# Peptides against a protein of PDB entry 6RO1: the designs that were tried, part 62

Target 1, 216 residues: chain A of PDB entry 6RO1
Amino acid sequence: LGKEIEEYIHKPKYCLPFLQPGRLVKVKNEGDDFGWGVVVNFSKKSNVKPNSGELDPLYVVEVLLRCSKESLKNSATEAAKPAKPDEKGEMQVVPVLVHLLSAISSVRLYIPKDLRPVDNRQSVLKSIQEVQKRFPDGIPLLDPIDDMGIQDQGLKKVIQKVEAFEHRMYSHPLHNDPNLETVYTLCEKKAQIAIDIKSAKRELKKARTVLQMDEL

## One batch from the design tools (peptide; made by RFdiffusion4, then SolubleMPNN)

Design b2_p15_7_s4 (from b2_p15_7, 11 letters changed)
Fold by OpenDDE base, seed 5:
Structure b2_p15_7_s4 (fold): chain B 216 residues (1-216), chain A 15 residues (1-15)
Amino acid sequence: as target 1 above (216 residues)
Amino acid sequence: MVRYYDLKTDEEFEL
């Protein structure tokens, strides 16, 4: 059930309006759990589906993640690895395919404008840790219906099953879905903001492979 | 000092 909800949340049409600089997100890549990181920016890339030749846009989000220092040595050729539980790690901006977002928080951090200094990146880790202390039951997640406005009937059925199990009924009135055009306009506006932030942060770009891009 | 906005409460917080 949780995984079924994730399959809706990480769809670009739903999540892109919420991928703002400072948004807390969880990133998982196969067996690698990075935990909570912070959105820095996102970009749309042109892609062509291998089987149909149809345009299938890829969405890449740059996320500040706690990475193993060992993985940083090979960062030009290898994908980032999460810091071990006993390791301090280092906060790095990692390009991630949007479908690797396992969770999106309602929380948006105020982050340093310049993430080039190591100290500024590490300050974000401290901020995440303080937010985690504030929420002993876990960092709050975006509600797919109430916060994200998803009207998909399949999702509603999944949530009803979860609610029945958890004995929790959401009493809040459903927000109307933004029309598809509004969603696209919000995505484009955010993409432009993300480009501007990305340009200011170009010096942070270690030549790193996009997580799962090499598999596409 | 950590500042954040929570969309659920529509509030800003300082820690």
Scores: peptide ipSAE 0.656, ipTM 0.964, DockQ to the pose 0.798
Fold by OpenDDE base, seed 3:
Parts: C-alpha cells; sequence; structure tokens
Structure b2_p15_7_s4 (fold): chain B 216 residues (1-216), chain A 15 residues (1-15)
C-alpha cells in the first residue's frame, strides 16, 4: 500500500510542483538510502522513446545529499554513494531521477544562494539535523490528497484501504508481532524493487548519465 | 538559526 502511494507521488505531473529549492526529499537508489536531502533545482530533458518515436520527458532533480567521501573522488565516472552511518560524509549536489524520491516533505528550508562553498553545503546538513530533532517521529510528509491535490480515484482507493487497515490495526490489539514489521518491510522492499526495475527499464532507455544509469 | 516553511501548517519556523 505505501508503495502504491509512492508510485503516484513519483509521477512528474504530481511531484514537480513541489520540487522547489529547499524542499526536503528522501532519496533512495536500490539498496542505497541517502536519507533526507534538499532540492536545489530540477530540469526537464527531452527524450525520445526508441520504439515509438514519442517524446517521453525525463525529469532530473538536483538534490543536495550526504555522500561518502570515496564516491566524491569517482563522481565523474561512478554514481554517488550515501555516507556510511559512522562517516561524517560530505554534502554534494547529485542529479537524481524524480522516481528515486522515496518521500517529499511539507518542509521547505531556507538554503544558501551559493552552494559552491563546502561550508555552505555542510550548513544545510546541520539545518536538516535540526529539523529532524524537531520531529522525533520523523520529518512530516506531504499528503498526496490534501497537500499535493492528487484526484486519482485509484489513489483514493489505496488511501481508504490504508486508513481501514490502520483503523483495524489500532482497534484490534494486533500484537506487535516483529514478523509483521518484517513482512511489511519485505513487501515494501519487493514492490519497490519491482517499481524500481520497471522505472529503471524505462529510464535506462533514456539517460545513461543519472545515478541509476551508470550501473547499466 | 534554521528557518523553514511548512506547507501543512502554512507557517514559517525558526530553530
Amino acid sequence: as target 1 above (216 residues)
Amino acid sequence: MVRYYDLKTDEEFEL
């Protein structure tokens, strides 16, 4: 269910209006979780579908992400990698396909106008950390209906199913079966992999230069 | 000081 919601949020027609500079977004590329980053800008690239000749626009968002120092040395040839948990890392502007945005926050930071200095980029990391401290239960997410204005009946049905499930989960003391979290995490991983494969196959035909495209 | 806008509350905050 959460993944079905993500499939709607990832659609450019829904998410692009919210990808303003300073918007907090979560970036995940396959097994690489970058955590929370900040939108710097986005661009629309014209792409032609090889089989239909139809123009299928590719949307790339530049996101300031905490990257490993090792990945920075290879940034010209290799995809950026997230900082290790025990690593300080470095904030870098990374071009990301819009479908790699696993979450979009209602929070929009005020960011430095010039992100060329390392100190300015690192100041944004401090800002993210202070926002995270304010929200112990996690940074607030955009509501796909109330905030993003998505009118799709398929999404409304998914949300109703989630709400009905949550209501059942809270009304019935489902034992905190650690297996339920594991099953949800596994179902979420499996469906995300399926979406990522389908999107990656579509995007692989399009633009070899973005994070997912250097692995092919 | 960290400044942000929250779309859900339509408010600006300082941290």
Scores: peptide ipSAE 0.658, ipTM 0.964, DockQ to the pose 0.848
Fold by OpenDDE base, seed 4:
Structure b2_p15_7_s4 (fold): chain B 216 residues (1-216), chain A 15 residues (1-15)
Amino acid sequence: as target 1 above (216 residues)
Amino acid sequence: MVRYYDLKTDEEFEL
């Protein structure tokens, strides 16, 4: 179900309007999880399908990603690899096909204008880490319907299935399997905290709007 | 100081 939602989100027709410089995105490539990176730029490349001659445009997003220093030495011949958890790594601008974006955040960072200096790139990593600390339940994701405006009926059906599954899980007290409870409580906590954060942010926005109205 | 914009809240934050 999560992968099915991802298949909608990473489609160029939906995600391109949100790929502004500073947008937090998650990148995955064939088992390599780079985690959260920052969009630097995107480009449309003309591509021609070899068999049909049809124009199949490739969308490439340049993403500042935390890469292994080992992979950077071979960057001329090998694809960038994610930094190991115990490694500091180095932030590098990596060209990524748009379909490799596994998540898009509502968060857009202010980034340095010049990303050529290593210190400027590493400062962005610090910024990502501070945002991650701010969101213990995970960096907030764009809502495919509310934020991205996706009207696809297939996506709506997927979301309805997710909601119905979640509701059934909450309604059935009987599966005392402690291993299922841990995964489900983590997913439920993450979902509930995402809802609570959304609610709290709405209340904070209302409170600020009221405070700003009382100062006028 | 980390600054970001959140599209969901339409607000800027400083950390």
Scores: peptide ipSAE 0.659, ipTM 0.965, DockQ to the pose 0.683
Fold by OpenDDE base, seed 2:
Structure b2_p15_7_s4 (fold): chain B 216 residues (1-216), chain A 15 residues (1-15)
Amino acid sequence: as target 1 above (216 residues)
Amino acid sequence: MVRYYDLKTDEEFEL
């Protein structure tokens, strides 16, 4: 269910209006969880679907992320890796495909205009940490209906199922809800979108090392 | 001093 909501949130038609500089976003690439970062900018790249010749625009968001210092040494050739839990890490601007945004916060930070100095980038990490202290239950997420204005009936049904499931879990923890099939059809569409993104990534790989593009 | 805006509350905060 959370993954289904994520699939709606990741759609450019819904999330792009909220990807302003300073927006807190969570980035996850396969097994690599970068945690919370900050949007710096986004760009639209022209992409042509290899199988249909249709224009499928690729959206890349530049996100200031806490990266491992080890991965920074090879940043020209290797994808950025998240900082280890015990590592201080370094905040780096990483180009990220929009579908790798696992969460979008209602919180928007004031960020330095010049992120070239390391101290300015590291100040943003301190800001994220202070916001995290403010929210012990986690940084607040954008509501897909109330904040993002998503009118999709499929999403409304997913939310209703989540609410009903949460209500039922609070009342009866053991029922496997068979409505997993609607999750699977959305996951299959996501898998097809991921394939289309994989083909798009091959074209963008010609321009910049975008997160997850080097693994394609 | 950390300053942020929360869209849910339409408020600015300082930490």
Scores: peptide ipSAE 0.645, ipTM 0.962, DockQ to the pose 0.834

Design b2_p15_8_s1 (from b2_p15_8, 8 letters changed)
Fold by OpenDDE base, seed 4:
Structure b2_p15_8_s1 (fold): chain B 216 residues (1-216), chain A 15 residues (1-15)
Amino acid sequence: as target 1 above (216 residues)
Amino acid sequence: SFEIGKYSLEIPKLK
């Protein structure tokens, strides 16, 4: 169900207005999870579908991502790889197809104007890490309906199914289902997502309150 | 020291 929501969020018609410089986004490419990065810029590339001749515009977002140092050596021929958990890695601006965005945050960072110096790029990583510390339950996500304005009935049905499933799970402890562990792991992920949404909304409210207090 | 001013919670109001 989370994946089904992602299928809406990463569509250019919905996400492009939110891809401003400094926006926190998650990037996932197949098996490569880069985690949270920061939007630097986006571009529309003209693409022609080879079979129909129809214009199919490709959207590329430049995202500052934590990359492995090893992958950077081969950057001319190989795609950047995410930093390993045990390595420091290096923040690099990586061109990413918009459909590879797995999440979009409500958080927008101030980024250095010049990202050519490594220290400037690494300063953004420090900022991401500080945001993560402030949001222990996870970086707040844009609400696809309330924040992103997605009116698609398919998405609404997905969300309703999620809510109904959560309600059923809490109302009927499936004490007797032997497949409970898999359901619990999915439900814990989902409950964690719901808690993360609720906590993120609370932390967003706190952070807005703090930002409003710092502006006073 | 993380300056709170380094991030904003800008939810673009969809017009």
Scores: peptide ipSAE 0.072, ipTM 0.739, DockQ to the pose 0.384
Fold by OpenDDE base, seed 2:
Structure b2_p15_8_s1 (fold): chain B 216 residues (1-216), chain A 15 residues (1-15)
Amino acid sequence: as target 1 above (216 residues)
Amino acid sequence: SFEIGKYSLEIPKLK
């Protein structure tokens, strides 16, 4: 279910208006979880499908990500590796295909104008870490419906199922259905997204009340 | 002005 919501959120038609410089986003590439990064800029690349000749626009977002020291500066996401847990890593600007965005936050950071200096990039990591400290339950997410304006009935049904599942989980310990693991992994991802949406809504409501422009 | 070390909760107004 979380993956199903993610499939809506990462669609260019929905997410592009929210990919402003400074927007917090999560990037995941297969097994590589970069965690939270910051949007630097966005570009549309014209691509021609080799087999159909159809114009398939590629949407690339440059994201400042915590990378391993082995990661090249401005490397493609395929070449970039996330910092190891015990590694300090280095913040690098990485071009990311928009579909690799696993989450979009309501939080937008002020970023340095020049990200070429290492210190400027590392300052953004400090800002991310400070935001994470302020949101111990997780960085607030954009609501797909209320914030992103997604009107897709499929998404609404998914969210309703998640909410109904959460309600049922609280009302009935669904512990015993083995099909619940797959549904629960989907519904935990969806429920985690709905919890993340509800917590993000609560946190956004709290954050709208608490987060005046706080100096980080 | 982008100030270093500040964050905002900026939800773009849906037009």
Scores: peptide ipSAE 0.059, ipTM 0.740, DockQ to the pose 0.455; fails the geometry check
Fold by OpenDDE base, seed 5:
Formats: sequence, C-alpha cells, structure tokens
Structure b2_p15_8_s1 (fold): chain B 216 residues (1-216), chain A 15 residues (1-15)
Amino acid sequence: as target 1 above (216 residues)
Amino acid sequence: SFEIGKYSLEIPKLK
C-alpha cells in the first residue's frame, strides 16, 4: 500500500508543482536508498519512444543526495551510489528520474545559490539532519490528497484501506496474525507515511499556531 | 508557509 501510494505521488502530473528548489524528497533507485535529498531543479527532457515515435517526456529532477565517495570516482561511467551508513559521504547533485521519488516532504529548505563548493553542498546535509532531528518520527510528507490534490479514486481507496487497517490494527491488535510482521513492516511504512502526514499537519498546525501566537 | 530555522514548511496552494 505504501508502494501503491508512491506510484501516484511520483507521477509528473501530481508531483511537478511540488518540486521547487529546496523541497525535501526521498530517492530510491532499485536497491539503492539515497534517503532524503533536496531538489535543486527539474527539467523536462524530450524523449521520443523509438518504436512509436510518440513523445514520452522524461522528467529529470536534480537532487542533492548524499553519495558514496567511491561512486563519485567512477561517476563518469557509473551512477552515483548512496553513502554507506558508516561513511560521511558527499552531497552531490544527481539527476534523478521523477519516478524514483519515493516521498515528497512538506519541508522546503533554503539552499545556497552556488552548490559548486563542497562546503555549500555539505551545509545542506546539515540542514537535512537538523530537520530530521526536529522530526524524530520522520520528515513530514505531503498529503497526496489534501496537499497534493490528487483526486484519483484508486488512491482514495488505497488511503481508506490504509486508514481502516491502521484503525483495526490499533483497535484490535491481531496478535496472532503471522503476516503481522510483513503487514507491520508495510504498515510501519504506511503508518509512518500517515503519521508523517498527521505529524506534518500537526507540526504545520503547531508552527502556524506558534507563528500565529507570535503574530498576536 | 512558515519558516522554522533554515527551512520552511511550504505547501504550494494548488491553483
């Protein structure tokens, strides 16, 4: 169900309006999880399908991602790889196909105007880490319905199933369902998305409330 | 949108 939601949010027709410079996005490429990065820009690439001649526009988002230094040495021939958990890595601007976006945050960072200096790129990593510290339950996500305005009935049904499942799981702990671990892992991701949305809405509400309290 | 430190929570209004 989390993957089903991802299949909607990464569609250009839905996500492009939210891919402003500084937007936090999560990038996954096959087995490579880059985690959270920051949108630098996006571009539409004209792609012609070789067999049909149909224009199939490719959307490429340049994302500042934490990359392995080893992968950067081979960057001329190989795709960037995510930094290992134990390495510092280096923040690099990586061209990413939009369908590789696994999540889009409600958070938008201020980014340096010049990302050529390594220190400027690494400063963005510090900013991501600061956001992560502020959101211990995870970086808040855009709500695909309320924030992204996706009206697709398929998505609404998926969300309703997630909510109903979460409600059932929390109301009646199915202690004996052997699929609980797989469902928990999927539901931890979904509950994390829903908690992230709810947390984001709460934090947005709190922050608006704090800002409104500072304006009053 | 609100700014918290070096970031903003900005939900673009869908036009």
Scores: peptide ipSAE 0.035, ipTM 0.724, DockQ to the pose 0.323
Fold by OpenDDE base, seed 3:
Parts: structure tokens; C-alpha cells; sequence
Structure b2_p15_8_s1 (fold): chain B 216 residues (1-216), chain A 15 residues (1-15)
């Protein structure tokens, strides 16, 4: 269900309006999880479908990501790799296909105008880390329906299933079925995505309330 | 400055 939601969110027709400079996004490419990065820019590339000859535009988003320093040495020919958990890494602007965005945050950061200096790029990492500290339950996500305006009935059904599953998980201790671990892990990931969206909305509401309280 | 949706959330700088 979380993957099913992701399949909607990463579609250009839905996500492009939210890919403004400074938007927090998660990037995942196969086994490479870059975690949270920041949108710098995006571009539309003309592509032609090989089988139909139809124009199939590709969208590339430039994302500031924490990369392994080793992978950057060969950056001309090799794809950037995420920083290892024990590595400091270096923030780099990486061109990413839009379908590799696994999540989009409601948070937008102020970014330096010039990201060529390493210090400016590293300052953005500090900002991401500060946001992560402010949201201990996870960085708030855009709601695909309420924030992104996705009207697809398939997505609504997926969300309803996630909500119904969450409700069943809390109301019925289906604790005893051993096959529940795999379904539970998938449903916990899905429920965690829905909880992350709902928690993110609640945290956004709380953060708004805290910000309103700090302005009082 | 942080913007959430249409709203700028000033996340207070951690002192």
C-alpha cells in the first residue's frame, strides 16, 4: 500500500507542482537510499518512446543529496552513491529522474543562491538535520489528497484500505497469525506511511501551534 | 525560513 501510494506521488502529473526549490524530498534508486534531500531545480527532457515514436517527456529533478566522497571522484561516468551511515559524506547536486522520489515533504527550506561552494551545500545538510530534530517522528509528508490534490479513485481506495487496516490493527489484536509478520511489515510500512502522513499533518498542526505560541 | 504548503513555518533556530 505504501508502494502503491508512492506510485501515484512520483508521477509527474501530480508531483511537479510541488518540486519548488527548497522542497524536501526522499530519493531512492534501487538499493541506494539517499534519504532526505532538497530540490534545487527540475527540467523537462524531450524523449521519444522507442516503440511508438510518441513523445514521452522525461522529468529530471536536481536534488541536493548526501553522497559518498568516494563516488564523487568518478562523477563524470558513475552515478553518485549515498553516504555510508558512518561517513560524513558530501552534499552534491544530483540529477534524479522524478520517479525515483519516494517521498515529498510539506517542508521547504531556504537554500543558498550559489550551491557551488561546499560550505553552502553543507549548510543545507545542517538545515535538514535541524528539521529532523524538530520532527522526531519523521519529517512531515505532503498529503496526496489534501495537499497534492490527487483525485484518482485508486489512490483513495488504497488510502481507505490503509486506514481500515490501521483501525483493524489497533482494534483487533490480530497478534497471533505468524503470516501477519510479512503482511504486518507491509501493512506497518503502509500504516507507517499513512501514520507518517497523519502524524506529519498532526506535527504540522503542532508545529504551527508551537510557532503560533512562540509568536505570542 | 521554512515553508509548509502555502505557509511559511519559521522553525525557530535551535539556540
Amino acid sequence: as target 1 above (216 residues)
Amino acid sequence: SFEIGKYSLEIPKLK
Scores: peptide ipSAE 0.049, ipTM 0.717, DockQ to the pose 0.050

Design b2_p15_8_s2 (from b2_p15_8, 9 letters changed)
Fold by OpenDDE base, seed 4:
Structure b2_p15_8_s2 (fold): chain B 216 residues (1-216), chain A 15 residues (1-15)
Amino acid sequence: as target 1 above (216 residues)
Amino acid sequence: PFVVGKYSLEIPKLP
């Protein structure tokens, strides 16, 4: 279900209007999870489908991502790799195909105009970390229907299935399996997390009307 | 400082 939603969100026709400089996005390339990065810019490449001769434009988004230091040395010839769990890494601007965006946040950061200095790039990591602290339950996502305006019936059906699954999961008191209390506490934590994200998103939406969050 | 919500962008062509 989450993957099915992702398949809609990463489509250029839906996500491009939201790929502004400073937009928080998650990037995942196959096995490489970069986590949260920040959009710097995007570009349209002309591509011709090899079998049909049809113009299939590719969209490349430059995303400031936390990369391994090893991948930075090879950045001219090799794909960037995410920072290892035990590594500090370095923030680098990485060209990413738009379909590799696994999530798009409702949050858009102010970013330095010049990202060539390492310190300016690393300052953005500090800003991401500050946003993560303010959202202990996870960085708020754009709603694919309400925020992104996706009208696709397939997506609506996926969301309805998620809502119906959540409703069924809450409406069936799985009364008798002791292993369910651990799943329930995880689901209640996740539901509380979702409520807290929704409240925090509402507060941020309210704070957008109040110019006063000068410090972030 | 951060902003929440939708903004419109022009799609830059790569040179």
Scores: peptide ipSAE 0.019, ipTM 0.601, DockQ to the pose 0.053; fails the geometry check
Fold by OpenDDE base, seed 5:
Structure b2_p15_8_s2 (fold): chain B 216 residues (1-216), chain A 15 residues (1-15)
Amino acid sequence: as target 1 above (216 residues)
Amino acid sequence: PFVVGKYSLEIPKLP
């Protein structure tokens, strides 16, 4: 179900309007989880599929990601790898295919105009870490229906199943289903998404209220 | 110190 939602939100027709500079996005490439990064730019590349002659446009988003310093030394030959948890890493602008975006945040950061200096890139990491501190339950996601305007009935059914499952989980005393642990791990990720959306809407309201209070 | 304004919660209105 979380993966099914991801399959909708990473589609260019839905996500491109939200890929403004400074948008927080989560990047995952197979086994490599980069976590949260910041959109710098995006480009449309013409890809000619060799077998069909159909122009399948590749959308590449440049994302400022925390990369391993070891991977950066080999960056001429190897794809950038995510920084290890215990590694400081280095923030680098990495070209990412749009389908590798696993999440899109409602949060948009102010980014330095010049990201060539290491200090400017590392300042963005400090900003991401500050956002993470403000959202202990997780960085708030865009609502795929309410915020992204996705009208797909398949997605609506997935969301309804998530909501019904969450409601069932909160309404039934958890004591009787032996598959609870596997359900918990999936539900923690999904309850995290729903809590993140609700938290996002609440914090958006608070942040707008704070911005409106600072403008008063 | 958290400085208000380091990030905005801008949801772009779809046209």
Scores: peptide ipSAE 0.025, ipTM 0.636, DockQ to the pose 0.348
Fold by OpenDDE base, seed 3:
Structure b2_p15_8_s2 (fold): chain B 216 residues (1-216), chain A 15 residues (1-15)
Amino acid sequence: as target 1 above (216 residues)
Amino acid sequence: PFVVGKYSLEIPKLP
């Protein structure tokens, strides 16, 4: 189910409007999880499908990612690798195919204009870490329907299945384990708090849009 | 302070 949602959100037709400079995104390439990075820019590359001759544009997003220092030595010939858990790593601008974006945050950072200095790039890592501290339950995601405006009926059915699964998981105590009931009650409270935060953010967005329209 | 844009929750760079 989570992977099925990912298959929608990483499509260029849905995600490109949200890939502004400073947007937090999660990057995963096969076994390489880079975690959260920051969008710097994106570009459209003309590509021709080898078998049909049809123009299939490739979208490349430049993402500031925490990379292994070892991988940077070979950066001319080898793909960047994520920093090891025990490594500090170095923040580098990495060109990433848009379909490798596993998540898109509602959070957008103010980034330095010049990312050539190492200190400017490392300052962005400090900002990501501060956001992670502010969101102990995880960095907030864009809602695929409400924020991204995805109208696809397949996605709506996936979300309904997730909601129904979560509801069944919480409403069917499969086991009278008092610890499970406590975990479910905590998960329901967490889910309700997440809904309330989402609703509050939406109302704040509406209120600000109205205020900006009244000031114009 | 968080600034909510049209499509983003903007966080200023911390000093």
Scores: peptide ipSAE 0.029, ipTM 0.645, DockQ to the pose 0.087
Fold by OpenDDE base, seed 2:
Structure b2_p15_8_s2 (fold): chain B 216 residues (1-216), chain A 15 residues (1-15)
Amino acid sequence: as target 1 above (216 residues)
Amino acid sequence: PFVVGKYSLEIPKLP
């Protein structure tokens, strides 16, 4: 289910408008999870499919990622590797294919104009960590429908399945609970409160966007 | 844009 949503959001036709400098994104390459990084820029590269001669444009996003220092020494010949859990790592600008974006945040950071100095790159890591502290339940995602404007019926069906599955996951352990109705009402209230917290976070985000537009 | 410190919660205006 999460992967099925990912298959929509990482499509260039949907995500490119949101890949502004400073956008928080998650990057995963096969087994390598880089976690949260920051978009620096993106580029369109011409690619020709070897067998069809068709122009298949590749979209590359430069993402400031926390990399292993060991991988940086070999960075001329080897792909960057994520920092080990206990490693400090180093923030580096890594070219990433857009389909390797596993998540896109609603958060956008201010980034230094010059990312060549290590201190400037590490300052961005501090900013990511500050955002993570402010969002203990996780960094907020762009909503595929409400924020990204994706109208795809397949995605709507996936979201409905996720919502129904979340509802069923909350209901299934409780199918043997004699208080099923009270827990359904609590789970509907919790799902509705989660929707209302999402909608109220969206409305509070809209209202704070409006309030800060009145304060600017 | 909601700016708190070094970050903004920018809902990108849909073009």
Scores: peptide ipSAE 0.027, ipTM 0.650, DockQ to the pose 0.298

Design b2_p15_8_s3 (from b2_p15_8, 7 letters changed)
Fold by OpenDDE base, seed 5:
Structure b2_p15_8_s3 (fold): chain B 216 residues (1-216), chain A 15 residues (1-15)
Amino acid sequence: as target 1 above (216 residues)
Amino acid sequence: PFVIGKYSLDIPKLP
């Protein structure tokens, strides 16, 4: 179900309007989880499929990601790898295929105009870490329906199943279903998305309330 | 869109 939502949100027709410079996005490539990065730019590349002659446009987003320093030495021959948890890493602008975006945040950072200096790139990491501190339950996500305007009935059914499952999880005492552990890992990711949306809406409401209180 | 510190919560309205 989290993967099913991801399959909608990473589609260019839905996500491109939200890929502004400074947008927080989560990048995952197979086994490589880069975590949260920041959109720098996006480009449409014409890809000609050699077998069909159909122009399948490749959408590439340049994302500032925390990369392993070891992978950067080999960056000419090897794909960038995520920094290890215990590694400081280095923030690098990495071209990412749009379908590798696993999440899109409602948060947009101010980014330095010049990202060539290492210090400017590392300042963005500090900003991401500050956002993460402000959102202990996770960085708030865009709502795929309310914020991204996705009208797909398949997605609406997935969201309804998530909401019904969450409601069932909160309404039933957890004691009686032996599949709880596997459900917990899937539900932690989904509850994270729903908590992130609810947290985002709550923080948006709080921040609007604070702005309204500062305007009063 | 509102700015909190060094970041904004910016939900672009779809056109």
Scores: peptide ipSAE 0.025, ipTM 0.673, DockQ to the pose 0.324
Fold by OpenDDE base, seed 2:
Structure b2_p15_8_s3 (fold): chain B 216 residues (1-216), chain A 15 residues (1-15)
Amino acid sequence: as target 1 above (216 residues)
Amino acid sequence: PFVIGKYSLDIPKLP
């Protein structure tokens, strides 16, 4: 379910408007989880599909990520690796294909103009850690529908399933109600109410975050 | 855009 949402949000047609400098994003490359990083910029690269000659534009986002110092020594030839759990690591600007973005936050950081100095890059890590402390339940995500404006019916169905599943986890398994359609309509209404409650809780969390932000 | 310290909640207005 989370992965199915990711398949929508990482599409360039949806996420590019939100890839402004300072945007918090999660990056995952196969088994390598970099966690939260910060968008520096993005670029469109022309790619020609070798077999069709069709222009398939590649979107590359430069993300400031916490990398292993070992991987940085080999960075000229090897892909950056995430910092080990107990490693301090080093923040580096890593070119990332846009489809490797696993999450996009509503949070946008102010970043130093010059990211060449290590201290400037490490200052951004401190800012990420400060944000994480302010959000003990996790860094807030952009809502795919309300914030990102994704109108895809497939995504709406996925979200409805997630919310229905979340609701079913809290509601005892009514395994035996034969009126699946009425339960579906009630689950759609409850899922819509849960969407509305989750949206309202997200808006309230945004508003409380804004209020907590104004109280600081 | 609410700015706290070094960050903001920046949700672009949908067009």
Scores: peptide ipSAE 0.203, ipTM 0.804, DockQ to the pose 0.321
Fold by OpenDDE base, seed 3:
Structure b2_p15_8_s3 (fold): chain B 216 residues (1-216), chain A 15 residues (1-15)
Amino acid sequence: as target 1 above (216 residues)
Amino acid sequence: PFVIGKYSLDIPKLP
């Protein structure tokens, strides 16, 4: 279910409007989790599908990522690797295919204009770490429907299934009640209340973040 | 100064 939502949000038609410089994004490439990085820029590359001759544009986003220092030595021939948990790592601008974005945050950082100096790149890591401290329950995500404006009925069904599953997971004592229909209507009301609580917690988290940030 | 874009929370670089 979370992976099914990811398959919508990483589509260029949905995410490109939100890939502004300073946007926090999470990058994952197969087994390599880079965690949270910062968008620097994006580019459209013309690609021709080899079998159809159709123009299939590739979108590449340049993301400041925490990379292993070992991987930087081979940067001419090898893909960047994420920093090990015990390593400090180094912030590098890495070109990433847009479909490798696993999450997009509502948070946008102010970044240095010149990212060539190591100190400027490392200052962005300090800013990410400070954001993570401000959000102990995790960095806030863009809502795929409310914030990203995705109208896809498949996504709405996935979200409804996630909400119904979360509701069933919390309501598991009801598997033995023979009045399934009344439980469904109560589950729909309680799922709507859970949506309203999740939306209200998200709005409260946004509002508390805005309030805590306006006080600094 | 936080500029709240339509869908973004702009967080300044903390010193």
Scores: peptide ipSAE 0.082, ipTM 0.678, DockQ to the pose 0.093
Fold by OpenDDE base, seed 1:
Structure b2_p15_8_s3 (fold): chain B 216 residues (1-216), chain A 15 residues (1-15)
Amino acid sequence: as target 1 above (216 residues)
Amino acid sequence: PFVIGKYSLDIPKLP
């Protein structure tokens, strides 16, 4: 279900307007989870489909990612690898295909104008860590419908399935009572209320973040 | 765009 939502979000037609410099994005390449990085730049590359000769544009985003020091030494021949959990690593600008973006945040960082100095790149890691401390429940995501404007009926069905699944998981403490039908109608109302509470909590979190901004 | 410290909550309006 989370992967099915990801398949919509990483599509260029939906995500490109949100890939501004400083945008927080999560990058995953197969088994390599880079975690949260920062968009530096975006480029469109012309590619030719091998089977049709049609121009299929490849979208490449340069993302500042925490990489292993070993991957930097072999950068001429080896793809960048994520830093090990206990490794300090080094922040590097890595060209990433847009379909490897697993998440896009509503957060946009201020980044140094010159990322050539190591200290400037490492300062961005400190900024990511500060954001993570401010959001203990995780870095806020762009809403695919409300924030990204995705109108795809397939995505709406996936979201409805996620909500129904979350609802079933929370209703599962009642393993033993066969009166399923009366519970389902109360549960649809509770799921709608949970959506409304989640939207209202997001608005309250936005409003509380705004209120904390007015107090600074 | 609301700026909190070194970051903003910036949701660009769809064109």
Scores: peptide ipSAE 0.106, ipTM 0.723, DockQ to the pose 0.329

